Peptides against a protein of PDB entry 2FGR. Designs and how they scored, part 1

No score or structure here was measured in a lab: all are predicted.

Target 1, 331 residues: chain A of PDB entry 2FGR
Amino acid sequence: SSVTLFGIVDTNVAYVNKDAAGDSRYGLGTSGASTSRLGLRGTEDLGGGLKAGFWLEGEIFGDDGNASGFNFKRRSTVSLSGNFGEVRLGRDLVPTSQKLTSYDLFSATGIGPFMGFRNWAAGQGADDNGIRANNLISYYTPNFGGFNAGFGYAFDEKQTIGTADSVGRYIGGYVAYDNGPLSASLGLAQQKTAVGGLATDRDEITLGASYNFGVAKLSGLLQQTKFKRDIGGDIKTNSYMLGASAPVGGVGEVKLQYALYDQKAIDSKAHQITLGYVHNLSKRTALYGNLAFLKNKDASTLGLQAKGVYAGGVQAGESQTGVQVGIRHAF
Structure headers, positions and changes below count from the first letter of each chain, unless a header shows other numbers.
Peptide ipSAE was made for these designs. It is ipSAE averaged over its two directions, with the distance scale d0 held at 1.0 Angstrom where the peptide's residues are scored. Compare it between designs on one protein only; published cut-offs may not apply.
The geometry check fails a fold that doesn't show the stated peptide or that is severely misdrawn somewhere.

## One batch from the design tools (peptide; made by RFdiffusion4, then SolubleMPNN; aimed at target 1 T4 R284; its pose is not in this set)

Design b1_p18_5_s1
Fold by OpenDDE base, seed 2:
Formats: C-alpha cells, sequence, structure tokens
Structure b1_p18_5_s1 (fold): chain B 331 residues (1-331), chain A 18 residues (1-18)
C-alpha cells in the first residue's frame, strides 16, 4: 500500500470595490487560483488488476488557520478500481461537476470561475450548488478510444426540511469524448431539495467543450439549472461561458473568460469578464493575479467570490470589480 | 485607503502586463 500526504496553500490579497452596502472590501483571502487543501490518499494493489483506494481531503483557510475547523468535506472516499473503471463510496464531487467544471479555465475557484454551479433558488439543502454530495456512490468508466462516462447516486437517508422528505438525493451522470486536443461532455443531474420548506427538484443540464490549438486553448460551457418547486413555479437560470487561455514565455499562462447568467425567474442577466495570469516560479509555486468585472442588470445581485474577504451579493443592478493577487504553493 | 490605492495600482499593473 502507499499513503501520500498532499496539499495546496493558496493565499491572496483581494479587493472588491462594492459590497451589499456599496462599500469596498479588501484583505487577505484564500483559494484564488486553486482551492487550498490538505489531503491524504493511497492505493493498495489487490492483484489481478484490482486496486483499493482511499482519499481524504479538506479545505484549508490560510488567512485564519481554519478557525471554523477542519473536515474532509472536499472528498472522503474509499474506492475499488480495475479494468472496469472505478467505484467510489463517500462524499465527493458529483460526477457532473467533476467533469463539467474541467472546462472552467479558472477551475471553479476564486473571483474568475464559471458560477453556473450555484444555488439559484435559496435551496435549503447543504449542496444545492450541484458540486458535491453526501452518501454518494460514483462509478467512472475507463477511457475507450476517447469515450468515457461517470454516474452517481446519493442517498437522502430520509433527510427532511419542512414538507420535503428526500433532501440530498442525487442522481446524475455524464458522457464525454476526450481525445488529443478535443474534449466534449454532456452532463445531466437531478437533486432533491427544499425551497421555503417545500419539496424542490434541482434539475441540471450542462454541455462543455474545449479544444487545445497548442498556442491557445478555447473552452465553453452551456448550462441550464431549474429549481422545480411544487408551489410557486420554476426558478430557471441559463448560464453560458466562453474562455481562452494561452501560454506566455514558457513560464506563464494568461486566461480570459466571459460568462452570462440569464436568471429567468427575475428576468435579469449578469455578465462576468475575468482576466487572469499565472506565473510559475517552479513546478509547485506560482504567483497569480485575477481581475474580474461583474455587471448585474435589473434585479440581479450576484457578487464575485473573493473567499476570505467578501463573497456576498451587491445591490440590484450594481456592478462589481474584483482583484486577487496571490501565491499558490503545492506540496 | 492607501491599501485600496495599492490594490488598484496592482490591478492596473496586472491589466497593463496582460
Amino acid sequence: as target 1 above (331 residues)
Amino acid sequence: SRLERLLALLAAELAAQL
């Protein structure tokens, strides 16, 4: 058997020009280029091509030293893998988010990421952003000439909120083609939750694609999220993303990403534009900077996610500018 | 604040280097 200790410490100085009161916020933030983490993982060869695995990973908050505690809520899995692929038991990324967030050039982290994987409806479930689930069983196929898939089911364990009795149940999966410079995927998911104490289905459809031209990479996402409430009608959001990245001088990477969030329930759009740069000082250490612009229209109140500084909304129709400059170290 | 000016300058420098 092998056991590996691993982690990332990513800490930044962050600024946003507007909070919910219209005031600026600034300070030391976390996880601007990669989510800071501490983890243990290992594998055991069982013979015949069968392997056992474990993975325990928690988030690190370098600005406060984990004042709210440490847990393995990022991943806590045991697995079997072989020629059949991999089966995982335990809390993890759901298969849809694991695959479809790979097209986000900002890796679902900091002020620049695609924010489509969100709780759009004030859902009362712990994971109503569609990113992770408790009580999860996942299966991932091998890659067959580019084709691959992943499936997941999470048990609700009779979790109740108000009149909702199946909160936290997840079913979902993706199909993908990954071959050379091309990646493309379709993801489908349904999660049971509650909104206002009433049973609600969070339905998600996501298309992703990327192509690496060598000199640059293009990436895109198309997503629809629906919170189907038993009473009060659907809360629907259509989210779009287009991004480009390019290597710079053999040691850097520049990223530009645009996203549009069409929030149908409030007939309001938000536009996000992010420019990012990563400078590799080594294989393990990088400097980075992100500059993000979020333009809310009409009733939209979205805020940039400057974790550790300010991750709240803004006033309706207000625009927000965010900056992060930081160090990422991997061990 | 002085820090806001520094962060705005860093933002401007990052924007000028990109």
Scores: peptide ipSAE 0.029, ipTM 0.528, DockQ to the pose 0.013
OpenDDE base, seeds 1, 3, 4, 5: peptide ipSAE 0.008, 0.029, 0.000, 0.006; ipTM 0.443, 0.488, 0.358, 0.345; seed 4 fails the geometry check

Design b1_p18_5_s3
Fold by OpenDDE base, seed 2:
Structure b1_p18_5_s3 (fold): chain B 331 residues (1-331), chain A 18 residues (1-18)
Amino acid sequence: as target 1 above (331 residues)
Amino acid sequence: DRAARLAALLAAELAAQL
């Protein structure tokens, strides 16, 4: 068996021009280009093409030295893999987020990412953003001529919140086609949660596609999230993303991404536009800069996710500008 | 204002290292 220690330390100086009071926030933030992490992983060859694996990964907060502690909440899996694909047991990215966040040119990280994978309804479940689950079983197919799929189920373990008795149950999966320059995927998920102590289903449908033209990559996402509530009606958000990236000078990458969040329950839209640049000083070290604009309309209060500095909302109808400049180091 | 200037300076330093 082999064991590999790995990680990323990504720390930035971040600024946002508005918080919930209308004041500017600035400081040292984390995870602007990649989520900072520490992990252990390994594989064992069991013969006959069968492998066992483990993966333990936690988030690192370089601004405070993990003052809230360290855990393996990013991933804590044991797996079997072979010609049949891979089965994983334990907390991980749910199959839908694992696949569909791959179309986000900002890698679901920093102030620039697609924010569609969100708790839109003040859901009381720990993972109501649809990104990860506890008690997860996942299966990933091999790639068959471009076609691949992933499926997952998470046990609720009779977790209750208020009158909700199935909190944390997840069922979902994706189908995909990944061949040469083209990637396309459809994801479907349902997660059981609570809102206001009442049972609520978080339904998600996501379509993603990307095409690499060599000189540039285009990527897109279409998502609908519904929190289905027995009382007070559905909380529906339609999220859209379109992005482009291009290599610069063999050592850089420029990214431009637009997203629209149509929040139906409050009849309010938010528009996000982000310009990003990554400069590779080496295979392991990069400098980066992100510039993001978030325009809330009407009752929308969305904020840019400047982790470690300010990730809260703004006043209704207010616009926010964010900047991150940082160092990413991988080991 | 001061933080926007700091972010602009850091962005300019980043751009000068490119």
Scores: peptide ipSAE 0.008, ipTM 0.409, DockQ to the pose 0.015
OpenDDE base, seeds 1, 3, 4, 5: peptide ipSAE 0.007, 0.006, 0.008, 0.006; ipTM 0.435, 0.443, 0.345, 0.431

## One batch from the design tools (peptide; made by RFdiffusion4, then SolubleMPNN; aimed at target 1 S2 V3 F331; its pose is not in this set)

Design b1_p19_5_s2
Fold by OpenDDE base, seed 1:
Structure b1_p19_5_s2 (fold): chain B 331 residues (1-331), chain A 19 residues (1-19)
Amino acid sequence: as target 1 above (331 residues)
Amino acid sequence: PTIELPPGALAAAAAAAAA
């Protein structure tokens, strides 16, 4: 058996022109092109095509040296895999997030990513963004003729908040077709949570597709998230994304992505547009730059996620500009 | 078990996932 140590250190200089007070923020940020991480993984061949696996991965914060500590909250799984696919036990990306975030050309990090996987309703659950879950069992099929699927269930373990008695329960999955240049997926999920101490279902439906033309890639997402409250109206957001990427001179990649967040509960839209460039200095080291514009309309208060510098909201109806310039190193 | 430090393995995986 082998154990592989792996990681990414991604650190940037970041700027946003507005915070919640209307002031600029700038400094050293993290995870602008890829989430900084440290991980351990390994596999054991059990014979007969069966393998055991483990994966332990935590986030690295290079700006403060993980002053708040280190954990394996990114992934902490043991698995069995074979011709039947893979079963995982432990905290991980939920199947819907794992598959549908793959269509985000900004790798679900920095100021440019699709922000649809979000806690839209001040949900009181720890993972109400729909990205990960504790106490998760996941199953992933093999790819057969392009078709593949993933399913997951997370136990609530009788976690209560207010009158909500099933907080943290997740059920979800996706079906996909991945063949050559084409990828398409449909994901469905429900997570039990609380809003204002009342039981709430976070329902999510996501459609994703991409096509690689060789000279460029197109990618898109359509998502609806509903926080269905026992008391009060649903908090619904429709999120849309369209992106393009292209290789540049064999050493770089340019990316352009647009997203629209139609926040129905406040009848307000936010528009995000991001231009990104990655320059590969080697197979392991890259320079990158991101330029993002976020336009909030009406009561929308969304902010760009300049991790380590400013990831909060802005004043209602305000626009925000963000810049990140950084180094990504993988080992 | 041996500890392996394969250089660039994660970069390749990240690139493959992004491409």
Scores: peptide ipSAE 0.056, ipTM 0.474, DockQ to the pose 0.057
OpenDDE base, seeds 2, 3, 4, 5: peptide ipSAE 0.009, 0.056, 0.009, 0.046; ipTM 0.393, 0.478, 0.374, 0.485; seeds 3, 5 fail the geometry check

## One batch from the design tools (peptide; made by RFdiffusion4; aimed at target 1 T4)

Design b1_p20_4
Amino acid sequence: AAAAAAANDAGDAYTNAAQS
Pose (drawn by RFdiffusion4):
Order: sequence, then structure tokens, then C-alpha cells
Structure b1_p20_4 (pose): chain A 331 residues (1-331), chain P 20 residues (1-20)
Amino acid sequence: as target 1 above (331 residues)
Amino acid sequence: XXXXXXXNDAGDAYTNAAQS
């Protein structure tokens, strides 16, 4: 049995060459290499291989001292685990995002990550980016011979917005194979939401795979996200990503990732290339840099996610360049 | 050694290393 207080402070200077008005922005931001966080967790051995766990974790914003207030919105779970796997109750990553975001070489944070888990349709639910859910129950199997799966159901509790009376419901899961160097997963999920006050399903299918050669790792993601309005109409986005990472000189790591976002509702594509470097001063402390270029075509207005500096959109069809340089410290 | 808590994302590896 044990109890652990832990966290990460990841703070950076960041710059984007344009915002929604076309002006540059720079400043002190956060979470460029790993999401800053503070948390408590524990595991209690109940005998016979059965364990009880808890986990409370919230995001840290070092640039403003969590001015909006600290919370445990990253994860707030209690669990039982054993030879049967693990059951968790509470707000957490949903199984689809927990497993599939592991294929993103930029750890789903900073200006370089895969953007597929986002609210493409301005859905009105609390978690229309498909990442986390309130009122979540999840089951995770053991890994037998490489095969593993995860399933989750989040209750809507009759949250009502317009014609949607089940906003926030999540049903989803994944199947996967993980043997160390090779990993592959297929995730499928549906959320209930509303767009402009009209009931809408958020359907998501995601495939991810990676192989770690040791001298380098190749990783990729494919995703279709469809917001399907009950009365008709849909906002569909296909997202693609391929990336590679390699250790450099013991202590160092280089990463490169290319992504494409095909936004069918506006018949527009955006392309992104991101180069990253991590220099480890210790196992806990790293300096890092990220450089990203995002090209919007036609009506696309996507912007790089320089958390704490600028994470809004840009003018239609504009290209945007961004940089983050910072320090990550885990404790 | 005590059983480690189940992690769910990449950042947990760093915190685990800090606690080791």
C-alpha cells in the first residue's frame, strides 16, 4: 500500500506569428511538453490480489497561479483492481482518448499534438472534444498475450440543452494489442450533445499504431469524427497523423509529426508539421523546444495551441508559425 | 515494493520516475 503526492510544472515562453486579427503574440505559457498537474493517488492492498485505488488530479497553470481556481478535473476516481482488470468510477479520460492519445508523440499537449480530439462542430456539451467525461464508469481488462481492451459509460443524468435531453452521455471502448515494441488500437465512441440547441450525436472512430525500433519510434493516428444532427446534417472531420521520434546523444530526444485535418463541412483542409526537442537534465527535469507550422487552406481557421499565450483561431486560409521553449519539472 | 497506481497518460511516467 502507498499514497503519493505528485505533479508537473511545465512553463514556457511561446510565440505565434498571428492571431485572429493577424497580429503576433508572445508570452509565458504552460504545458508544452507535458500537461502541468498536481495530484494525489494511492493503492491499498486488500489481499488476494485485490487492490483499492484513488486518484485526484488537476491541471496547474503556472503563468497565472491557477487564477480561475484549482480543481480535480483531470481525474477524480476511485477504483478496484485485481486479476479481473480494473473498474474506475469518476471523472477521467474516457477509454478511447486514454488509449489513442498515447500514439501522439507530443503527449497531446503544446503546439505540436494531434488535434483530432476537438470540438469540431461547436457542440454545447462540457466535453465535446471527446477527451474526458463526467459521471464515468470504466472497465479495463488485463493484458493477456498482448491483447487488451477498455470500455466506458458516462451517465447524462438528463442534462438538457434544447432538444437534447441526454447531453454528456458517453458509450465507448477500444480493443488493442500491446507487446512492448508494437502497439495498435481501435477505438469507437458515441457521445450525446447538441449543436445550436438541436440534438446531435458525436460519433468517433480512431485507429492508432506504433512500433518502437529502439533507435527510433514510428507512430500514427487515423480518426473520423462525425457530429450527426438528429433532424439531418452532419459536420464530419477526418484527421490523420504520422510521426517519428528518436533518442539523440543520451539525454536528448527529437520528434517530428505531420498531421492533416480534412474538414468536410467547410470543404477545407489544414496541414501541420511540428519539430520538437527534449533535453533531459534528469529523469524529472527537462528543457524542451517545439516549432510548428500550420497551413490552413480555403475556409479553415485552425490555430496552434500555445496554452497560456494564444490558442485561438487565425484568419481563413492563413498559415501560422509557433514556437515554445520551456522547462518541465516533475515531482 | 508497493504496487504502483494505474497510470493513464504520458505524464504519469515522469511523476513515477520522480517518486522512485

## One batch from the design tools (peptide; aimed at target 1 T4 L40 R41)

Design b1_p23_2 (made by RFdiffusion4)
Amino acid sequence: EFALPDLLAALRAAAAAAFAAAL
Pose (drawn by RFdiffusion4):
Structure b1_p23_2 (pose): chain A 331 residues (1-331), chain P 23 residues (1-23)
Amino acid sequence: as target 1 above (331 residues)
Amino acid sequence: EFALPDLLAALRXXXXXXFAAAL
């Protein structure tokens, strides 16, 4: 049994060459290499291989001292685990995002990550990016011979927006194979939401795979996200990503990731290339840099996610360059 | 990371008291 207080402070200077008005922005931001967080967790041995767990974690914003207030929105769970796997109750990453984001070499944070888990259709639900859910129950199997799975159900509790009376419902899961160097997963999920006050399903299918050769690792993601309005119409986006990472000189790591976002509703594509470098001063402390280029075509207005500096869109068809340089410190 | 043994002992004592009262 144990109890652990933990966290990460990851703060950076960041710059983007354009915002929605075309002007550059620079400043002090956060979470470029890992999401800054503070949390408390524990595991209690109940005997016979059965364990009880808890986990409370919230995001830290070092640039403004969590000016909007601290919370445990990253994870707030209680759980039982044993030879049967693990059951968790509480807000957390849903199983599809928990497993599939592991294929993103930029840890789903900063200006370099895969942007597929986003609210492509301006859905009105609290978590229309498909990342986390309130009122979540999840089951995670053990890994037997490399095979493993996860399932989750989040209750809507009759949350109503317009014609949608089940906003926030999540049903989803994944199957996967993980043997150390090789990992592959298929995730499928549906969420209930509304767009412009009209009931809408958010359907998501995601495939991810990686192989760690030791001298380098190759990783990729494919995703279709479809917001399907009940009365007809859909906003569909296909997202693709391929990346590689390699250790450099003991202590160092280089990462490169290419992504494409095909936004069918506006018949437009965006392409992104991101180079990253991590220099470890210790196991707990790293300096890092990220350089990204995002090219929008046609009506696409996607922007790089320089958290704490600028994470909005850009003018249609514009290219945007971004940089983050910072320090990550885990405790 | 910080280990918190005194907090673990306190949590255990509180859980034991609550279990006894439920019984």

Design b1_p23_2_s1 (made by RFdiffusion4, then SolubleMPNN; from b1_p23_2, 8 letters changed)
Fold by OpenDDE base, seed 1:
Structure b1_p23_2_s1 (fold): chain B 331 residues (1-331), chain A 23 residues (1-23)
Amino acid sequence: as target 1 above (331 residues)
Amino acid sequence: EVELPELLAKLREEAAAAAAAAA
């Protein structure tokens, strides 16, 4: 049996040219290339191909030294694994986000990631972005000739908000084909939440694919998120992403990603384009830079996620430019 | 990646050294 301490400290200097007031923000931010984290994990061989595992992981905020505290909200699981696959108990990425965010070339963090996994409707649930869930049971199959799948269920435990009495219930899963240079996945999920104190279903469908050509990788996502409210119209967003990455000189990687967010409830679109570069100083340490442009149309108010500096929205129809330059260190 | 037993041993040694230096 082994227990491993692991982590990432990713800290950057970040700038955005507009906040909600139209003013610039700049300072020291976190998690520009990878989410900063501290974790403990271990496995125990139980014999016969059966293993027990645990995983405890929390986010690190290098700019303020975790002034708001530390927790294991990224992942807190116990698991059994074997020839049957893996069963996990505890807070984790839901299966849909775990698989489908893997197609995001910006690792679901910083100013460049796909932002489709979002609370589009001011949902009152803690995880209405569709990324993680409390009280989660998940199952992941082995890979069978490329085919694999994951399933999850989260208990609501009778959590109530207003008239909603099943807040936090999640059911979802994905099917995938991962073989050589090709990866393709389809994910479906439903989460129970509340909007304005009324029961709401967050339905999500996501298609992802990537292909590694050796000299470059292409990746794409298609997503629909729909908040179905008991009273009021549905809040639907169609999100699209296309990205490319390529190795540079054996020590670097360049990334370019475009995303479109078609926000149907407000009949407004947002366009995001991000250029990123990572320079590996070692296997564990990298320098990076990101440049992102976000163009909001009409009533759209989306903002780039410069964590630690500014992650709020902008005025309707405003464009935002963001820059991050930082250091990532893994241990 | 660092194995926890080694880390704990190092932390104990550092704590002991710090205590000895304060003393």
Scores: peptide ipSAE 0.023, ipTM 0.404, DockQ to the pose 0.295
OpenDDE base, seeds 2, 3, 4, 5: peptide ipSAE 0.020, 0.036, 0.000, 0.000; ipTM 0.399, 0.445, 0.354, 0.241; seeds 2, 3 fail the geometry check

Design b1_p23_2_s2 (made by RFdiffusion4, then SolubleMPNN; from b1_p23_2, 7 letters changed)
Fold by OpenDDE base, seed 2:
Structure b1_p23_2_s2 (fold): chain B 331 residues (1-331), chain A 23 residues (1-23)
Amino acid sequence: as target 1 above (331 residues)
Amino acid sequence: EVELPELLEALRAAAAAAAALAA
């Protein structure tokens, strides 16, 4: 068996021009280009093409030295893999988020990412953003002629919140086509949660596609999230993303991404535009800068996610500008 | 690369095993 220690330390100076009070926030933030992490992983060849694996990964907070402690909440899996694909047991990215976030040019991290994978309804479950799940079993197919798929189920283990008795149950999956410059995927998921102490279903459908033209890459997402509540009606959000990236001088990458969040329950839209640049100093070390603009309309109060500095909302109808400049080091 | 028939057979076998355990 082999064991590999790996990680990323990503720390930045971040600024947002508005918080919930209309004041600016600035300081040292984390995870602007990639989520900072520490992990252990390994594989064992069992013969006949069968392999066992483990993966333990936790988030690192470089600004405070993990003052709240360290855990393996990013991933804690044991796996079997072979010609049949891979089965994983343990907390991980749910299959839908694992595949569909791959179309986000900002890798679901920092102030620039697609924010569709969100708790839109003040859901009371631990993972109501649809990104990860506890008690998860996942299966991923091999790629066959470009086609691939992933499926997952998370046990609720009779978790209750208020009158909801199946909180944390997840079922979902994706189908995809990945061949050469083209990638396209469709994901479906349902998660059981609670809102206001009442049972609520979080339903999600996501379509993603990208094409690499060599000189540039285009990527897009279409998503609908519905929190289906017994009282108060559904909380529905339609989220859209379009992005482009291009290599610069063999050592850099520029990214531009637009997203629209149509929040139906409050009849309000938010527009996000992000410009990013990554400069590779080496294979392991990069400098980066992100500039994001978020325009809320009407009752929308969305804020950019400047982790470690400010990740809260703004006043209704207000715009927010964010900047991150940082260093990413991978080992 | 795994051919689709082999994958389908593996999925069927896994589903059958899961059903047998539930049962």
Scores: peptide ipSAE 0.005, ipTM 0.318, DockQ to the pose 0.028
OpenDDE base, seeds 1, 3, 4, 5: peptide ipSAE 0.000, 0.005, 0.041, 0.006; ipTM 0.325, 0.310, 0.445, 0.336; seeds 4, 5 fail the geometry check

Design b1_p23_2_s3 (made by RFdiffusion4, then SolubleMPNN; from b1_p23_2, 6 letters changed)
Fold by OpenDDE base, seed 2:
Structure b1_p23_2_s3 (fold): chain B 331 residues (1-331), chain A 23 residues (1-23)
Amino acid sequence: as target 1 above (331 residues)
Amino acid sequence: EVELPELLAALREAAAAAAAAAA
């Protein structure tokens, strides 16, 4: 049996030119290139090709030293794996987010990521962004000739909010083809939640694809998220992403990503463009910079997620520019 | 070497029982 301590400390200086009042915000932020984390993991060989595993991982907030405490909300799983694949029990990334976020060139982190995995409807559930779930059972297949899949179910355990009595129930999965330079995936999920104290279904469909040309990588996402409400009509968002990355001089990577968020319930669009650069000082240490521009149209109030500095919205129809410059260290 | 948590011990027992039942 082996136990590994691992982590990432990622801290940056961040700036956004507008908050909800139209004022600039700046300071020390966290998780600009990768989410800062501390974890423990291990594996036991049970013989016959069967392995047991555990994984405990929590987020680190380097700017305040985890003033709100430490937990294992990133992942807290026990697993069995073998030729059949892997079964996981415990809080984790849901299969849909685990696979489909892999096409985000900014790794769902900092001011540049695809923001489609979001609570678009003021959902009252703990994980209404569709990223993780409590009480989760997950299964991942092996890769067979490029084909792979993942499935998950999370128990609601009779969690109630208002009149909703199945909050936190998740059903979802993906199918994918991963072979050489090509990756493509389809994900489907439904999560039970509440909006305004009323039962609501969060339905999600996501298509992702990437191709590595060696000299550059292209990646794309197409997503629809729909919060189905009994009163007030559905809240639907269509999200699109296209990104490119390229190695620079063997020690760096440049990234450019565009996203469009078509928020149907408010008939408003937001456009996001992000330029990123990572400079590897070593295998474990990197410097990085991100420059993001978010343009809200009409009633859209989206803000860039400069964690530790400002992650709120802006005034309707306003644009926001964000910068992060930081250090990432992995151990 | 760190001993695995009790949870992994229980999992090992369950896996062994399942394997024995499948043989």
Scores: peptide ipSAE 0.051, ipTM 0.347, DockQ to the pose 0.142
OpenDDE base, seeds 1, 3, 4, 5: peptide ipSAE 0.054, 0.006, 0.059, 0.006; ipTM 0.485, 0.307, 0.487, 0.306; seeds 1, 4 fail the geometry check

Design b1_p23_2_s4 (made by RFdiffusion4, then SolubleMPNN; from b1_p23_2 with F2V A3E D6E F19A L23A)
Fold by OpenDDE base, seed 3:
Structure b1_p23_2_s4 (fold): chain B 331 residues (1-331), chain A 23 residues (1-23)
Amino acid sequence: as target 1 above (331 residues)
Amino acid sequence: EVELPELLAALRAAAAAAAAAAA
């Protein structure tokens, strides 16, 4: 058996020009290039191609030393793997987010990521962003000539909010083709939640694709998220992303990504553009900079996720500019 | 070595330039 201690400490100086009051915020933030984390993982060879595994991972907040405590909410799984693929038991990324966030050139982290995996409706469930689930069983296939898939189910355990039952139930999966420079995937998911104490279904469909030309990579996402409410109508968001990345001088990477969030329930759009650069000082240590611009139209109030500094909204129709400059260290 | 006031000034300048380019 093997046990590995691993982690990332990512800390930055961040600035946003507007908060909810129209004031600037600045300070020391976390997780600008990669989510800061501490984890333990291990595997045991059981013979015959069968392996057991465990994975325990929690988020680190370097700016305050985890003042609110430490937990394994990022991942807490036990697994069996072999020629049949992998079965996981425990809290993890849901299969849809695990696969479809891979097309985000900012890896769902910092001020530049695709923000489509979001709670668009003030859902009262703990994981209404569609990223992770409690009580999750997941299955991932092997790669069959490029084709692969993942499926998941999370038990609600009769959790209730207001009059809503089955809160936290997840069912979802993806199909994908991954071969050489090409990746393409389709994901479907449904979660049960509550909005205003009333039962609501969060439906999600996501299409992703990327192609690596060697000198540059292109990536794209198309997503629809719909909170289906019995009263008040559906809350629908169509999200679009297009990005490009390129290696720089063998020591760095430049990234440019655009996203559009068409928020149908408020008839309002938000536009996000982000430029990022990562400079590798070593295999383990990098410097990075992100520059993001978020333009809200009409009733849109979206804010950039400058974790540790400011991650709230802005006034309706306001634009926000964000900067992060930081150090990432992996061990 | 960049002192904190200089870094903050540079961050503000970069943010202002980005906002101006997007206007």
Scores: peptide ipSAE 0.007, ipTM 0.291, DockQ to the pose 0.010
OpenDDE base, seeds 1, 2, 4, 5: peptide ipSAE 0.056, 0.000, 0.060, 0.005; ipTM 0.486, 0.330, 0.484, 0.334; seeds 1, 4 fail the geometry check

## One batch from the design tools (peptide; made by RFdiffusion4, then SolubleMPNN; aimed at target 1 T4 F6 L40 R284; its pose is not in this set)

Design b1_p25_4_s2
Fold by OpenDDE base, seed 2:
Structure b1_p25_4_s2 (fold): chain B 331 residues (1-331), chain A 25 residues (1-25)
Amino acid sequence: as target 1 above (331 residues)
Amino acid sequence: DEEAERQEALNRALQAELEALKAAL
């Protein structure tokens, strides 16, 4: 077997002009361009085209040295792969997030990402953002002339919260077409959770597409998230994203992304615009800057995710501006 | 910060409940 140690240390100086009290926050943050991580992975050739694999990955918080501890919550899988594709056992990205976050030009991290994969309803489950799951079995097909798919099921293991008895159950999957400059995907998921101690279904549908024109890439997402509650009505959010990226001078990349979050339960919208730049000093080291503007309307309280500095909400109807400037190093 | 995300989610749910209550009154 081979074992590879790998990681990313991404640390930034971050600023947001408003917190929940209306005050500015600033400091040293983490994971502005890529999520900081430490991982171990390996493969074993079993012959006949079959391979075993393992992957253990945890988040690194470079600003505090992992003061809250280290774990493998990013991924902790064993796998079999071959001509049939890949089966994974263990905590991982759920197939829907694995595929559909790939259309986010900010790689689901920092102050610029698409924030649609979220716990919109104070779900009491650990992973009610629809990003990862415990007790997950996943299957990924090979690519067949562009067509590919992924499916997943997570066991609830009779986890209860209040009267909810199936918390943490996930079922979901995607179908995709990935050929040359074109990518398109449709994802569907349902997760069982609790809200206010009552059983709630988190339903998600996501459409993603991207096209690489060589000189620029366009990417888009359309998502509906619905927390179906027996009492209090459904909490529905429609999220939209459109982004563009372009190479700059062979060493840089500029990114611009817009997102709209239409929060139906509170009849309130939030608009996010982010400008990002990455400057590659090498294949492993980059400088980056992000500038994000988040405009909440009416009862919307969304905040930018300046991890390590401030990731909370703002007052209803308030706008927030965020900046991150940092270094990313991969090893 | 999972706790900050959870608190923000809680605040939104509370706001949604308040709006639902206002719409029912």
Scores: peptide ipSAE 0.026, ipTM 0.514, DockQ to the pose 0.011
OpenDDE base, seeds 1, 3, 4, 5: peptide ipSAE 0.008, 0.021, 0.016, 0.000; ipTM 0.395, 0.517, 0.512, 0.257

